# Peptides against a protein of PDB entry 6IDX, part 71

Target 1, 380 residues: chain A of PDB entry 6IDX
Amino acid sequence: KELAKLSADVTFATEFINMDGIIVLTRLVESGTKLLSHYSEMLAFTLTAFLELMDHGIVSWDMVSITFIKQIAGYVSQPMVDVSILQRSLAILESMVLNSQSLYQKIAEEITVGQLISHLQVSNQEIQTYAIALINALFLKAPEDKRQDMANAFAQKHLRSIILNHVIRGNRPIKTEMAHQLYVLQVLTFNLLEERMMTKMDPNDQAQRDIIFELRRIAFDAESDPSNAPGSGTEKRKAMYTKDYKMLGFTNHINPAMDFTQTPPGMLALDNMLYLAKVHQDTYIRIVLENSSREDKHECPFGRSAIELTKMLCEILQVGELPNEGRNDYHPMFFTHDRAFEELFGICIQLLNKTWKEMRATAEDFNKVMQVVREQITRA

## One batch from the design tools (peptide; aimed at target 1 N136 E144 N324)

Design b2_p24_3 (made by RFdiffusion4)
Pose (drawn by RFdiffusion4):
Structure b2_p24_3 (pose): chain A 370 residues (1-223, 234-380), chain P 24 residues (1-24)
Amino acid sequence: KELAKLSADVTFATEFINMDGIIVLTRLVESGTKLLSHYSEMLAFTLTAFLELMDHGIVSWDMVSITFIKQIAGYVSQPMVDVSILQRSLAILESMVLNSQSLYQKIAEEITVGQLISHLQVSNQEIQTYAIALINALFLKAPEDKRQDMANAFAQKHLRSIILNHVIRGNRPIKTEMAHQLYVLQVLTFNLLEERMMTKMDPNDQAQRDIIFELRRIAFDAETEKRKAMYTKDYKMLGFTNHINPAMDFTQTPPGMLALDNMLYLAKVHQDTYIRIVLENSSREDKHECPFGRSAIELTKMLCEILQVGELPNEGRNDYHPMFFTHDRAFEELFGICIQLLNKTWKEMRATAEDFNKVMQVVREQITRA
Amino acid sequence: SAEEEARREEAVAAARRRALARRK
């Protein structure tokens, strides 16, 4: 108890650390008996002292043994134990992950997505905060080529709806540190879109060109003389600036292939809305048609800018858009809503092709005021 | 890439500082 008190003082901590005092603590956790059942209070003070001592930055986090790591991960992976032990255990794992790629790799193997998510279902906000913090730490430290798989795994176990039901709509008001973790989680989530945003279409890749052909087919085949007239104009009546080679329009980065993903999502998941938008504007040879392809690409870019895809998380922000915690594909759903808004605003302005940038500005103002 | 590594470390550094501050 006394050690937990004094370890926050650097003057004391240095003295104790210079006698390998941290090893006394790690050895106790590694091999001490009946710690959770008979000595849980002592164990809580031990973990408090350990974290206080490590917070002075005198020694590397890489000093910790695999045995110590496994024991701490064990306290998290178990059907919940004492709240004080769990809080400190989650905090120790977060610090290990943030401070070492090696520790991240070992910890990622010792804890499951389901175990971490289950700790969000406790009524204690600090436990919830550290759980989300550990999840954020794993995302931050995951290799670029593994982060997407991790996101899918957490999504399949319902991380989003659990956060929505147990944190955002929970009984306890969200305090500053939890709000910060939600902000960080949202930033990391939006940043999963960044690679596709910056990926150019390869116009010479037939498979990619066939995606655009499929997009056009879904809409034009819903319309016979009128259908023939649409196809004779290649992709003009789908609204692409490059009428004959629309794949070139997807070399603009941002938004790149993310725009294509959004269009395909709208066509497949919301086929009626996609067909309505395209057919209202595919036989219009007055200058008043809303160009779908050009509008979708620019809207995708605009949404990326509004939502700050690619921005790094920082210490000063605690903001988040709660509606993104209500749908597994909220970004794509937002695209669909905004493309309908864009078409409504276009018609309200009796807009022509020359008005394209003005309409996009009004849409930007509509979205950002909402 | 080098740029990705720099960006990741910047974000991790900010998380480390905030996590430490939270415990104060």

Design b2_p24_3_s1 (made by RFdiffusion4, then SolubleMPNN; from b2_p24_3, 13 letters changed)
Fold by OpenDDE base, seed 4:
Structure b2_p24_3_s1 (fold): chain B 380 residues (1-380), chain A 24 residues (1-24)
Amino acid sequence: as target 1 above (380 residues)
Amino acid sequence: SAEEKEKQEKAIEAFRKWFLKSRK
């Protein structure tokens, strides 16, 4: 206990480290000594002293043995561990993940997301905070190939549902530390959009072109009487599609794929449009048909608007930026839905369409409309 | 529907409040 307090002092820490004190502490934990296992309080203070000493940055985290990692991971995975030991073990693992890529790899093998999720289902907000902090650390340090797998695992309705139900909707006020971890998780979740935001459409990729064709199909063929038999010649079809893509409000109505070659927002705009068309079909059809049936210069170009809105939302949400220290601003809405970004897009595209009508905008007013919409999204 | 519009307005307002908090 006294060692744990003194370990917060840099001068003491330096002298203690010079005496190989950290090595002694690590060996005590590694040995799983019957003494430490029987006296949970002694183990908790040992782990505190270790963490405080390491937080001075005098000793590299890479000095930590695999045996030590396994022992700490064991305290996190065991169901009957003292809360004080669990808390410190989670904090140590977080620090290991954040400070060493080599330790990240070892920890990612020893701990499952499922085990960390179990620590979110408790009434102790401190344990919940450290569990989310470790999840965030693992997410942040995951290699790109594993981030998508983690994203798929985090896109599991389960983690968001648990956070929503046990943390956000909990009977306790959210502490600043928890609010920060929720903010970090939100930022890291939106950073998964960066790949799609930076993915250029390949105009020669048939699968990507089929998505644009599906947007047209949903907008125009779903209401069209089956009497427009496919029998009109290939040229008439190309001319028909060009008209349809103009009515959809693409800038390049001859080859709409070209509108998605600019990054940002690249393919992310197409993903948002497809999501709107499939999940909110009535809203999508309404927006498209209201603008496509206008022979007046007041048509809102849906395709162009969707692309620029997606770009604007990425800018507002700071997609691709790292979470800032000291920020605690999370939005509960982003934990209520797996596709919260696409849902936000669906709300904002309706706002844009409304604003366009209210302003009686023309294509020349496009940038002014976008500015007004930005202000409407960003001003309370 | 009026309910869907109110839900959208509440979502936008909630987002605005979040965004403004994030800038302070």
Scores: peptide ipSAE 0.016, ipTM 0.375, DockQ to the pose 0.024
OpenDDE base, seeds 1, 2, 3, 5: peptide ipSAE 0.014, 0.000, 0.007, 0.011; ipTM 0.360, 0.309, 0.272, 0.354; seed 3 fails the geometry check

Design b2_p24_3_s2 (made by RFdiffusion4, then SolubleMPNN; from b2_p24_3, 12 letters changed)
Fold by OpenDDE base, seed 4:
Structure b2_p24_3_s2 (fold): chain B 380 residues (1-380), chain A 24 residues (1-24)
Amino acid sequence: as target 1 above (380 residues)
Amino acid sequence: SAELKRKQEEAVAAFRRWFRKSRE
C-alpha cells in the first residue's frame, strides 16, 4: 500500500526502478501464488504500484513477460470476485496496448471483445469505463484487416446496444472519464468511413456507374417495369439520362461519375445517396422530384448538395483524425443506429433542402446555404 | 442583404427546433 502511494512520485520511482523493484513486482504477479494471507489486497496494491511506476515512462512496456500478460489477461477473462484487481488489470492491458504493438498482438490473442463486453453489463461505471477504454485501445491499435472485423456490423451492433442500455441509459450520471471513452469510441467508429471518403470513383467501373443509374431509376422509374433492359443504347436514351442527371442536381450531368472523383468525400457521398434512396425512399423521391420539377432558378441541386454535405459532415465529425485528449462530447444518437452516419446524412439533407427553400436560394447562394447548414448542425 | 441574414437566422432557428424535437 505504501509502495503504491510512493510510486506516484517520480523520484521514488526512479530509484525503485534502478533497484530492479519493478522486476520484483512483475515476479509477484507472475507467480500467481494465492497462498499468502490477504493475497487479493496485496495483488491490488502490487498492480497499482506497477501502473504508477510504468506511467513515469522510465521503463519500456516491452520489458513485460508473456507470463505477466497472461496473468493480467486471466484476471480480465476469468473474472475474479475482486473488482479492484479487475479494474487495475483492465488499466494495465489498456496501457500495454497503447504503448506497444508487440504487446497488442499478445493481448489480442488472450482476450476477446466479447469478454470485454461482459464487463460493460455490470453496475460499476469504473469497470465499464476501463472496459471501453481497453476496447478503444484494441480498436485503435488493430491492423486494418482486424479493424474491419471489429467493425463487423454484428459486433458493433451488440457493443452499441450494450453501451446504450447499460451505460448511456443507466440510472446514474455519466462521469467525465466515461464520456471521454464514449467520445473516443465514436471517433474511432467514424474513422472507419475514411476509406470510403478517400476512395475516388472510377468513371469506367460499371458497378459504380450502376449505383448512379440506380439513383436515377429510384427517382424517375419507380413505377416503370424493370423489364426495360439497359441494353437499348439509343441516342435518345442517353439524352434522356443526361436530362435526368441534370434534374438530380449533378454538376456533371453528362457523366455524374466525375462528381465523385474528388476526395474527400469520394464514394462516401454516393454511399449516403444510395442509403437515402433505398432506406428512406419516400424522402429521397420527394426531395429529388420537388427540385426536378422546378423550372425556376430555385432548384436545390441534390447531387451537388449531397456531395458537399457529406464532405461537411466528415469535417464536423473529424473523420480520419485521432481522438483528442480532454474531449468528452459524444452523441448518444450514434449508439442508437447501426448506420448512424447515413441516418445523420438523411436528416441533414432534409435540413439543407428546407434551408434552401426558406432562403429562396439560387445556385449562386450555394455556399451561403452550406454555411447556414453548417452552423445549424454544429449548434444542434 | 439584411433580408438574406434574416432568412438565415430563421432557418437556423427552425433547424434548432427540429433537432430538439428529433432528440425527444
Scores: peptide ipSAE 0.013, ipTM 0.371, DockQ to the pose 0.017
OpenDDE base, seeds 1, 2, 3, 5: peptide ipSAE 0.000, 0.005, 0.008, 0.007; ipTM 0.270, 0.273, 0.332, 0.328

Design b2_p24_3_s3 (made by RFdiffusion4, then SolubleMPNN; from b2_p24_3, 8 letters changed)
Fold by OpenDDE base, seed 5:
Structure b2_p24_3_s3 (fold): chain B 380 residues (1-380), chain A 24 residues (1-24)
Amino acid sequence: as target 1 above (380 residues)
Amino acid sequence: SAEAEAKREAAVEAFRRWFLASRK
């Protein structure tokens, strides 16, 4: 207990480290001695002293043995561990993952996200916080190939559901530390959109062009009586499509694929539009038709608006940026749905369309409308 | 404070003595 308290002092830490004291602590943990296991309090203080000593940054985390890692991971994976030991073990693993890629690799082999999810189902918010912190650390340090695997739909759905039900909707006020970890998890989740955000559409890719054609089909052919099959002329079809793409509000109504060549938001905007069209078809059709039937120059250009809104949402959500230690702003909505970004887009595009109408905006007012919408989104 | 530093030095010295005694 006194050692743990003194270990927070830099002068003591320096002298203790110079005396190989940290090596003694690591060996005590590695030995798994029945003595330390019988005295959970002594082990908890040993782990506290170890953390406090390592937090001074005097000793590299790479000095930690595989036996030590396995012992700490063992405390996290055991169903009946003292809460004080579990908390410190989670914190040690987090610090190891954050400070060493070599330790990350070893820890990722010893611990599963499923094991960490079990620690979210407890009533202790501190345990929940450290469990999410370790999940976040593992997610942050995962190589790109493994990050996608960690982000598999099932693990994400289950994790989000558990966080929503046991943390966010819990009967306890969310502490600042937990709010920060929820923010970090949100940022890391949205960073998975970075690839799509930075993917340029290929205007020559027929499969990608077929998606744009599907947007047109959903908007205009779903209500059109099948009897007016437009005659076989390729030119009349091109002219018809050009009119339809103009009514959809694309900037390049001749080749709408060109509107998706700008990154950000690249293909992510098309993904959002397609999601809206398929999942919220009535809302999509309404927004498009309400604006396509207007000849008063007060039409909201859906295609352009969807692209710029997607870009704005990426900026607001800081897609592709690392989490900031000073932030704790998370949105519970992002834990309620698998495709929370696309759902947010669907809400925000309706808000944009409403705001455009209320302002009686024209195409010249586009940037002003976007500014007002940005303020509305950031205040919500 | 000088008193906090003196307490830290005394604690370090006490630990040093303990550590040296534990090696004997």
Scores: peptide ipSAE 0.007, ipTM 0.359, DockQ to the pose 0.020
OpenDDE base, seeds 1, 2, 3, 4: peptide ipSAE 0.000, 0.000, 0.000, 0.000; ipTM 0.323, 0.319, 0.344, 0.268; seed 4 fails the geometry check

Design b2_p24_3_s4 (made by RFdiffusion4, then SolubleMPNN; from b2_p24_3, 11 letters changed)
Fold by OpenDDE base, seed 4:
Structure b2_p24_3_s4 (fold): chain B 380 residues (1-380), chain A 24 residues (1-24)
Amino acid sequence: as target 1 above (380 residues)
Amino acid sequence: SAELQKKQEEAVAAFIRWFKASRK
């Protein structure tokens, strides 16, 4: 207990470390011997002292043994561990993951996100906070391939559901520390969009061109009477597509693929458009047809608007940026849906379309409309 | 093993005592 208190002092820590004191503490943990009276209390203070000592940055985290890691991981994975030990063990693992990629690899082998999720189903908000913090650390330090897998896994859906039900909708006020961890998780989740945001469309990729064609099909062929026989010559067909792409509001109505070559938002804009068209088909068709049937100069260019809105949302959500210390602004909405970004896009594109109409905007007013929409989104 | 742990605890306690004495 006294060691734990004194370990917060840098002078004590320096002298204690110089005397190999931290090695003694690690060996105490590694031994795992329950034979001592008050073992749990002793262990809790040992772990506290270890954390406080390591927080001075005097000793590299890489000094810890695999046996130590396994013992700490054992305290997190075992269901019947003292809460005080569990809390400190979560904090130690978090620090290990954050400070050493080699330790991350070892810890990721010993602990599953599923085990950490179990610690969210408790009434203790401190335990919940440390569990999310460790999940965030693992997510932050994961290789890109594993990070994407973690985000798409059923475990992530379950994680979001548990966070929503047990943390966000809990009967207790959310503390600043928990709010920060929820913010971090949100940022890390949105950063998965960065790859698509920075992916340029290849105008020569037939599969990508087929997506644009599918957008056209959903918008215009669903209402077209089957009577227009497939026999209209290749030139008429090209001319029809150019007209359709103009009605869809692409900047390059001859070759809409060119609109997606700019990064950001690249292919992410196309993903959003396709999601809207497939999941919210009625909304998509309504937006497109309302603007395509207008003979006045007040048509809202859907394609251009969707691209610029996607870019704007990425800017607002700071996609590709690391989470900042001291921020705690999280949006509960992002825990309610698996495709929260695309759903947000769907809401915002409707807002944009409404705002365009209300302003009686023309193509020349495009930037003004976008600015108004930005202000509306950022104040919501 | 228990005896080794006890010795380690005693060593830590001795260090703490030494440190406190050194600051006087």
Scores: peptide ipSAE 0.044, ipTM 0.629, DockQ to the pose 0.020; fails the geometry check
OpenDDE base, seeds 1, 2, 3, 5: peptide ipSAE 0.040, 0.042, 0.040, 0.041; ipTM 0.630, 0.627, 0.626, 0.631; seeds 1, 2, 3, 5 fail the geometry check

Design b2_p24_4 (made by RFdiffusion4)
Pose (drawn by RFdiffusion4):
Structure b2_p24_4 (pose): chain A 370 residues (1-223, 234-380), chain P 24 residues (1-24)
Amino acid sequence: KELAKLSADVTFATEFINMDGIIVLTRLVESGTKLLSHYSEMLAFTLTAFLELMDHGIVSWDMVSITFIKQIAGYVSQPMVDVSILQRSLAILESMVLNSQSLYQKIAEEITVGQLISHLQVSNQEIQTYAIALINALFLKAPEDKRQDMANAFAQKHLRSIILNHVIRGNRPIKTEMAHQLYVLQVLTFNLLEERMMTKMDPNDQAQRDIIFELRRIAFDAETEKRKAMYTKDYKMLGFTNHINPAMDFTQTPPGMLALDNMLYLAKVHQDTYIRIVLENSSREDKHECPFGRSAIELTKMLCEILQVGELPNEGRNDYHPMFFTHDRAFEELFGICIQLLNKTWKEMRATAEDFNKVMQVVREQITRA
Amino acid sequence: AAETERRREQAVAAAKRAALRRRR
């Protein structure tokens, strides 16, 4: 108890650390008996002292043994133990992950998505905060080529709805540190879109060109002389600036292939809305048609800008958009809503092709005021 | 690749400072 009190003082901590005092603590956790059952209070003070001592930055986090790591991960992976032990254990794992790629790799193997998510279902906000913080730390430290798989795994175990039901709509008001972790989680989540945003279409890749052909087919085949007239104009009546080679329009980065993903999502998941928008504007040879392809690409870019896809998380922000915690595919759903808004605003303005940038500005104002 | 590593390190550094402050 006394050690937990004094270890926050650097003057004391240095003395104790210079006698390998941290090893006394790690050895106790690694091999001490009945720690959770008979000595939980002692164990809580031990973990408090350990974290306080490590927070002075005198020694590397890489000094910790695999045995110590496994024991701490064990306290998190178990059917919940004492709240004080769990809080400190989650905090130790977060610090290990943030401070070492090697420790991240070992910890990622010792704890499951389901075990982490289950700690969000406790009524204690600090436990919830550290659980989200550990999840954020794993995302921050995951290799670029593994982060997407981790996101899918957490989604399949309902991380989003658990956060919505147990944190955002929970009884306890969200305090500043929890709000910060929600902000960080949202930033990391949007940043999963960044690679596709910056990926150019290969116009010479037939498989990618066939995706655009499929998009056009879904809409034009819902319309016979009129259908023929649409196809004679290649992709003009689908609204692409490059009428004959729309794949070229997807070389603009941002939004790149993310725009294509959004269009395909709208066509497949919301086929009626996609067909309505395209057919209201595919036989219009007055200058008043709303160009779908051009509008979708620019809207995708605009949403990326509004939502700050690619921005790094920082210390100063605690903001988040709660509606993104209500749908697994909220970004794509937002695209669909905004493309309908864009078409409504276009018609309200009796807009022509020359008005394209003005309409996009009004849409930007509508979205950002909402 | 180097750019990605730099951006990741900046983000992790900010997370470390915020985590430490939260514990204090």

Design b2_p24_4_s1 (made by RFdiffusion4, then SolubleMPNN; from b2_p24_4, 14 letters changed)
Fold by OpenDDE base, seed 5:
Structure b2_p24_4_s1 (fold): chain B 380 residues (1-380), chain A 24 residues (1-24)
Amino acid sequence: as target 1 above (380 residues)
Amino acid sequence: MEEIERKQKEAIEAFRRAFLARRK
């Protein structure tokens, strides 16, 4: 207890480390001695002293043995562990993952995200916080190949549902530390969209062009009597499609694929449009047809708006950026749905369309509408 | 959603006021 308190002092820490004191603490944990296990309080203070000493940055985390890692991981994986030991063990694992890639590799072999999910189902918010912090650390330090696997594990409806039900909708106020970890998890989750955000459409790729054609089909062919099969003439078809792409509000009416060559938002904008068109078809058709029937220059260009909105959402959500330590603003809606970004897009595109109508905007007002929509989204 | 709608109305009204002020 006194050691744990004194270990917070840098002068004491320096002297204690110079006396190999930290090695003694690690060996005490490694020994797994029944003595420390019988005195959970003593082990908790030992782990506290270890953390406080390591936080001074005097000793490299790489000094930690595999036996120590296994022992700490053992405390996290055991169903019946003292809460004080569990909390400190989660914190130690987080620090190890954050400070050493070598330790990350070893920890990732010993602990699964599934095991950490069990620690989210408890009533103790501190345990929940450290469990999410460790998940975040593992996600942050994962190589790109494993990051997608972790994302898929996170995309497992289970983790989001547990966070939503046990953390966000818990009967306790969310502390700043938990809010920060939820923010970090959100940022790391949205960073998975970076690949699509930075993927340029190839205007010559037929498969990608077929997606744009599908957007046209959903908007305009759903109400067309099958008897109006567009006449066999390739030129009349191209001219008809150009009109349809104009009504869809693409900037390039001849080749809408060119609108998706800018990164950001690249293909991510097309993914959002296709999701809206397939999952929220009535909303999509309504937005497109309400603007396609207008001849008053007050039409909201859906295609352009969707691209710029996707870009704006990426900026607001900081897609491709590292989490900021000073932020704690998380959005509960991102834990409610598997495709939360696309759902957010679907809400925001309706907001944009409404705002455009209410402002009686023209194409010249586009940037002003986008600014108003940005303010609405960021203040919500 | 209600707060978004309220803020939307306020922003639209502010824009309309600013736009009308520039036309005068």
Scores: peptide ipSAE 0.008, ipTM 0.315, DockQ to the pose 0.013
OpenDDE base, seeds 1, 2, 3, 4: peptide ipSAE 0.000, 0.000, 0.007, 0.000; ipTM 0.229, 0.274, 0.321, 0.298; seeds 2, 3 fail the geometry check

Design b2_p24_4_s2 (made by RFdiffusion4, then SolubleMPNN; from b2_p24_4, 17 letters changed)
Fold by OpenDDE base, seed 3:
Structure b2_p24_4_s2 (fold): chain B 380 residues (1-380), chain A 24 residues (1-24)
Amino acid sequence: as target 1 above (380 residues)
Amino acid sequence: MEEIEKKQEEAVEAFRKWFKKMRK
């Protein structure tokens, strides 16, 4: 207890480390000494002292043995562990993952996200916080291929549901530390959109062009089988498509693919438009047809608006930016749905369309409408 | 202009109410 308290002092820590004191603490944990195992409080203070000493950055985390990692991981994976030991073990694993890529690899082999999710189902918010912190650390340090797998896994949907039900909708107020970890998880989840946000459409890619054609089909030919869309329309059909793409509100009516070559938002805007058209088809058709039937210059250009709105949402959500340590502003709504960004887009595009009508906007007012919509979204 | 501002305020208020409801 006294050692754990003194270990927070940098002068004491420096002297204790110079005496190889940290090595003694690691060996005590590695040995699984009967004394430490029988006295949970003594082990908790040992782990606290270890963490406080390492947090000074004097000793490299790479000095830690695989045996030590296995002991700490063992405390996290065991169903019947003292809460105080579990908390310190989660914190140590988080610090290991954050400070060493070599330790990340070893920890990722010893601990599953499923084991960490079990620690979210407890009534202790401190344990929940450290469990999310470790999940965030593992997510942040994962290779790109593994991050995408973690994101696509049943684990993410399950994790989201558990966080929503046991953390956000819990009977206790969310503390600042938990709010920060929820913010971090939200940022890391939205950073998975960065690839699509920075992907330019290839105007020569037929599969991508077929998506734009599908948007046209859903809006104007909803009863037509997509299989009967001959890609090679006659000149009359090409002229018809140019009219349809104008009614859809694309800037380039001849080749709408050119509107998706600007990054950001690149292909992410097309993904949002397709999601809206497939999942919220009635809303999509209504927005398009209400504006396509207007000859009064007060039509809201859906295609242009969807692209600029996607870009704006990426800016507001800071897609591609690292989480800031000083922020704790998470949005519970993003834990309610698997496609939360696309659902947000679907709400905001309706807000934009409403605001455009209320302002009696023309194409010249486009930037003013977007500014008003930005203020509406950011103040909500 | 005043009617447009009022409708905008109502839309913003409706959105705020929705967003507050989704934050609970």
Scores: peptide ipSAE 0.014, ipTM 0.399, DockQ to the pose 0.018
OpenDDE base, seeds 1, 2, 4, 5: peptide ipSAE 0.000, 0.000, 0.000, 0.000; ipTM 0.254, 0.315, 0.285, 0.303; seeds 2, 4 fail the geometry check

Design b2_p24_4_s3 (made by RFdiffusion4, then SolubleMPNN; from b2_p24_4, 17 letters changed)
Fold by OpenDDE base, seed 5:
Parts: structure tokens; sequence; C-alpha cells
Structure b2_p24_4_s3 (fold): chain B 380 residues (1-380), chain A 24 residues (1-24)
């Protein structure tokens, strides 16, 4: 107890470390010997002293043994551990993951996100915060090949649902520290969109062209009486498609694939459009047909709007950027749906269409509409 | 890229600072 208190002082820490005191603390954890009177209290103070000493940055985290890692991971993985030990163990693991790539690898082998989810289902917001902080640390330090797996583990409806129900909708106000961890988790998850945002459409890829054709089909063939048999010659079909792509509001109505060659937002815009068309079909059809039936210059170009809105959302959400210190602005909506970005797009594209109508905008007003929509999204 | 490494180091430093602030 006295050691844990004194370990916060840099002068004491320096002297104690020079006396190999930190090695003694690590050995106490490594021994796992439960035979001591007040073992749990002693261990909690030992872990506190260890954390305080390591926080001075005098000793490298790489000095930590695999046995120590396994003991700490064991305290997190075991169902019946003292809350004080669990809290400090989560904190140690977070620090280890952040400070050393070699320790990250070892910890990622010993602990699963699934085990950390159990620590989110508790009433203790401090435990919840350290559990999310460790998830965030693991996500941040994961190699690119494993980030998608962690994302899929996070995209497990279960983790988002648990965070929503046990953290965000909990009986206690969200503390600044938890809000920061939720923000970090949001940023790290939206960073998975970076790949799609930076993926250019290949105009020669037939599968990608078929997606654009599917957007046309959903918009125009769903209401068309089957009497216009597809038997009109290939040229009339191409001319028909060019008209349909113009009505869809693509900038390149001859070859809409060219609109998706610019990155950002690249293919991510097409993903959003396809999601809207399939999941919110009535909303999609309404937006397209309301603009395609207008004989006035007040049509909202859906295709162009969807691309620029996707780009704007990527900018607002800082897709591809790392989380910043001191930010705690998280969106609860991010935890309500598995495809929260696409759902946000679906809300924002409706807002854009509404704003376009209210402004009586023309194609020349496009940038002004986008500016107003940006202000509306950032104030919400 | 070097820029991604620097951003990662800043993020790690932010986590460390947050973590230290919570223990005081």
Amino acid sequence: as target 1 above (380 residues)
Amino acid sequence: SAAKKEKQEKAIAAFRKWFKARRK
C-alpha cells in the first residue's frame, strides 16, 4: 500500500527501479501464490505499484515476461476475480498493447474480444471503460490483415448491442473517459471504410457495372409494366440506359462508372447507393422518381449527390484518420445498427433531397446545398 | 507511411496520457 502510493513519485520510482524493485513486483505476480493472508489486497496494491512505476517510462514494457502476461490475462479471463484486480489487469494489458508490438502479439493470442465483452455487461463503468480501452488498443495495434477480423468481431451485433444496452443506455451518466473510448472505437471502426473509400471503380469490370445496372433496374423496372419486352435492339437499350443514367443524376450519364473513379469516395459511394436501393427500396425509388419526373431544372441529381454526400460524410467522420486526444463526441447511432454508415447515408440523402427542394435549387446551387447540408449534419 | 506512423504514435501518446490522467 505504501509502495503503491510512493510509486507515483518520480524520485522514489527512479530509486526503486534502480534497486530492481519492479522485478520483485513482477515476480510476485508471476508466482500466482494464493496462500498469503490478504492476497487479493496485496495483489491489487502490487499491480497498482507496477502501473505507477511503469508510467514514469523509465523501464521498457518489453522487459515483461510471458508468464507475467499470462497471469494478467488470466485475471481478465477468469470469471471470479476481484474487481480491483480485474480493473488493474485490464489497465496493464492496455498499456502493454499500446507500448509494445511484441506484447500486443502475445496478448492477442491470450485474450479474445469475446472475453472482454463479458466485462461490458457489468454495472461498473470503470471496468467497462478499461474493457473498451483494451479493445481499442488491440484494434489500434492490429496489423491491417487482422483489422478486418477485429472489425468483424466488432460488427458482431453482440458487441454493439452490449455497448448500446449496458454502456450508452445504462442507468448512469457517461463519464468523459467512457465517452472518449466510445469515440475512439467509432473512429477505429469507420477507418475500415478507408479501403472502399480509396478503391477506384474499374469501368471495365462487368460486376461493378452490373451494380450500376441494378440501381437502374430497382429505380425504373420495378414500376414498369412488363409489356416493354427487353426485345428492343442492343443500341436502343444503350440509348435507354443513357437516359436512365441521366435520370439517376450521374455526372457521366453515358458511362456512370466514371463517376466512381475518383477517390475519395470511390466505391464506397456505390456501396451506399446499393444499400439504400436494397434496404430502403421505397425511399430510394421515391427519391429517384421525384427527381426524374421533373421537367423543371430543379431536379436533384441523385448519383452526383450520393457521391458528394459520401465524400462529405467521410470528411465529417474523419475516415482514415486516427483518434485524437481530448475528443469524446461519439454518435449513439453508430451502436444501433451494423451498417451505421450506410444508414447515416440514407438519413443524410433524404435530408439533402429535402434541403434541395426547400432551397428550390438548380444544378448551379449544388455546392450551396451541400454546404447547408454539411452544417445541418454537423449541428445534429 | 511515415505519416501513418506519426499519427499512430500521437494516438498512442494520447492513450497513455488519458490513462495516466485517470489514475491520479
Scores: peptide ipSAE 0.024, ipTM 0.613, DockQ to the pose 0.704
OpenDDE base, seeds 1, 2, 3, 4: peptide ipSAE 0.014, 0.021, 0.024, 0.019; ipTM 0.391, 0.600, 0.615, 0.373; seeds 1, 3 fail the geometry check

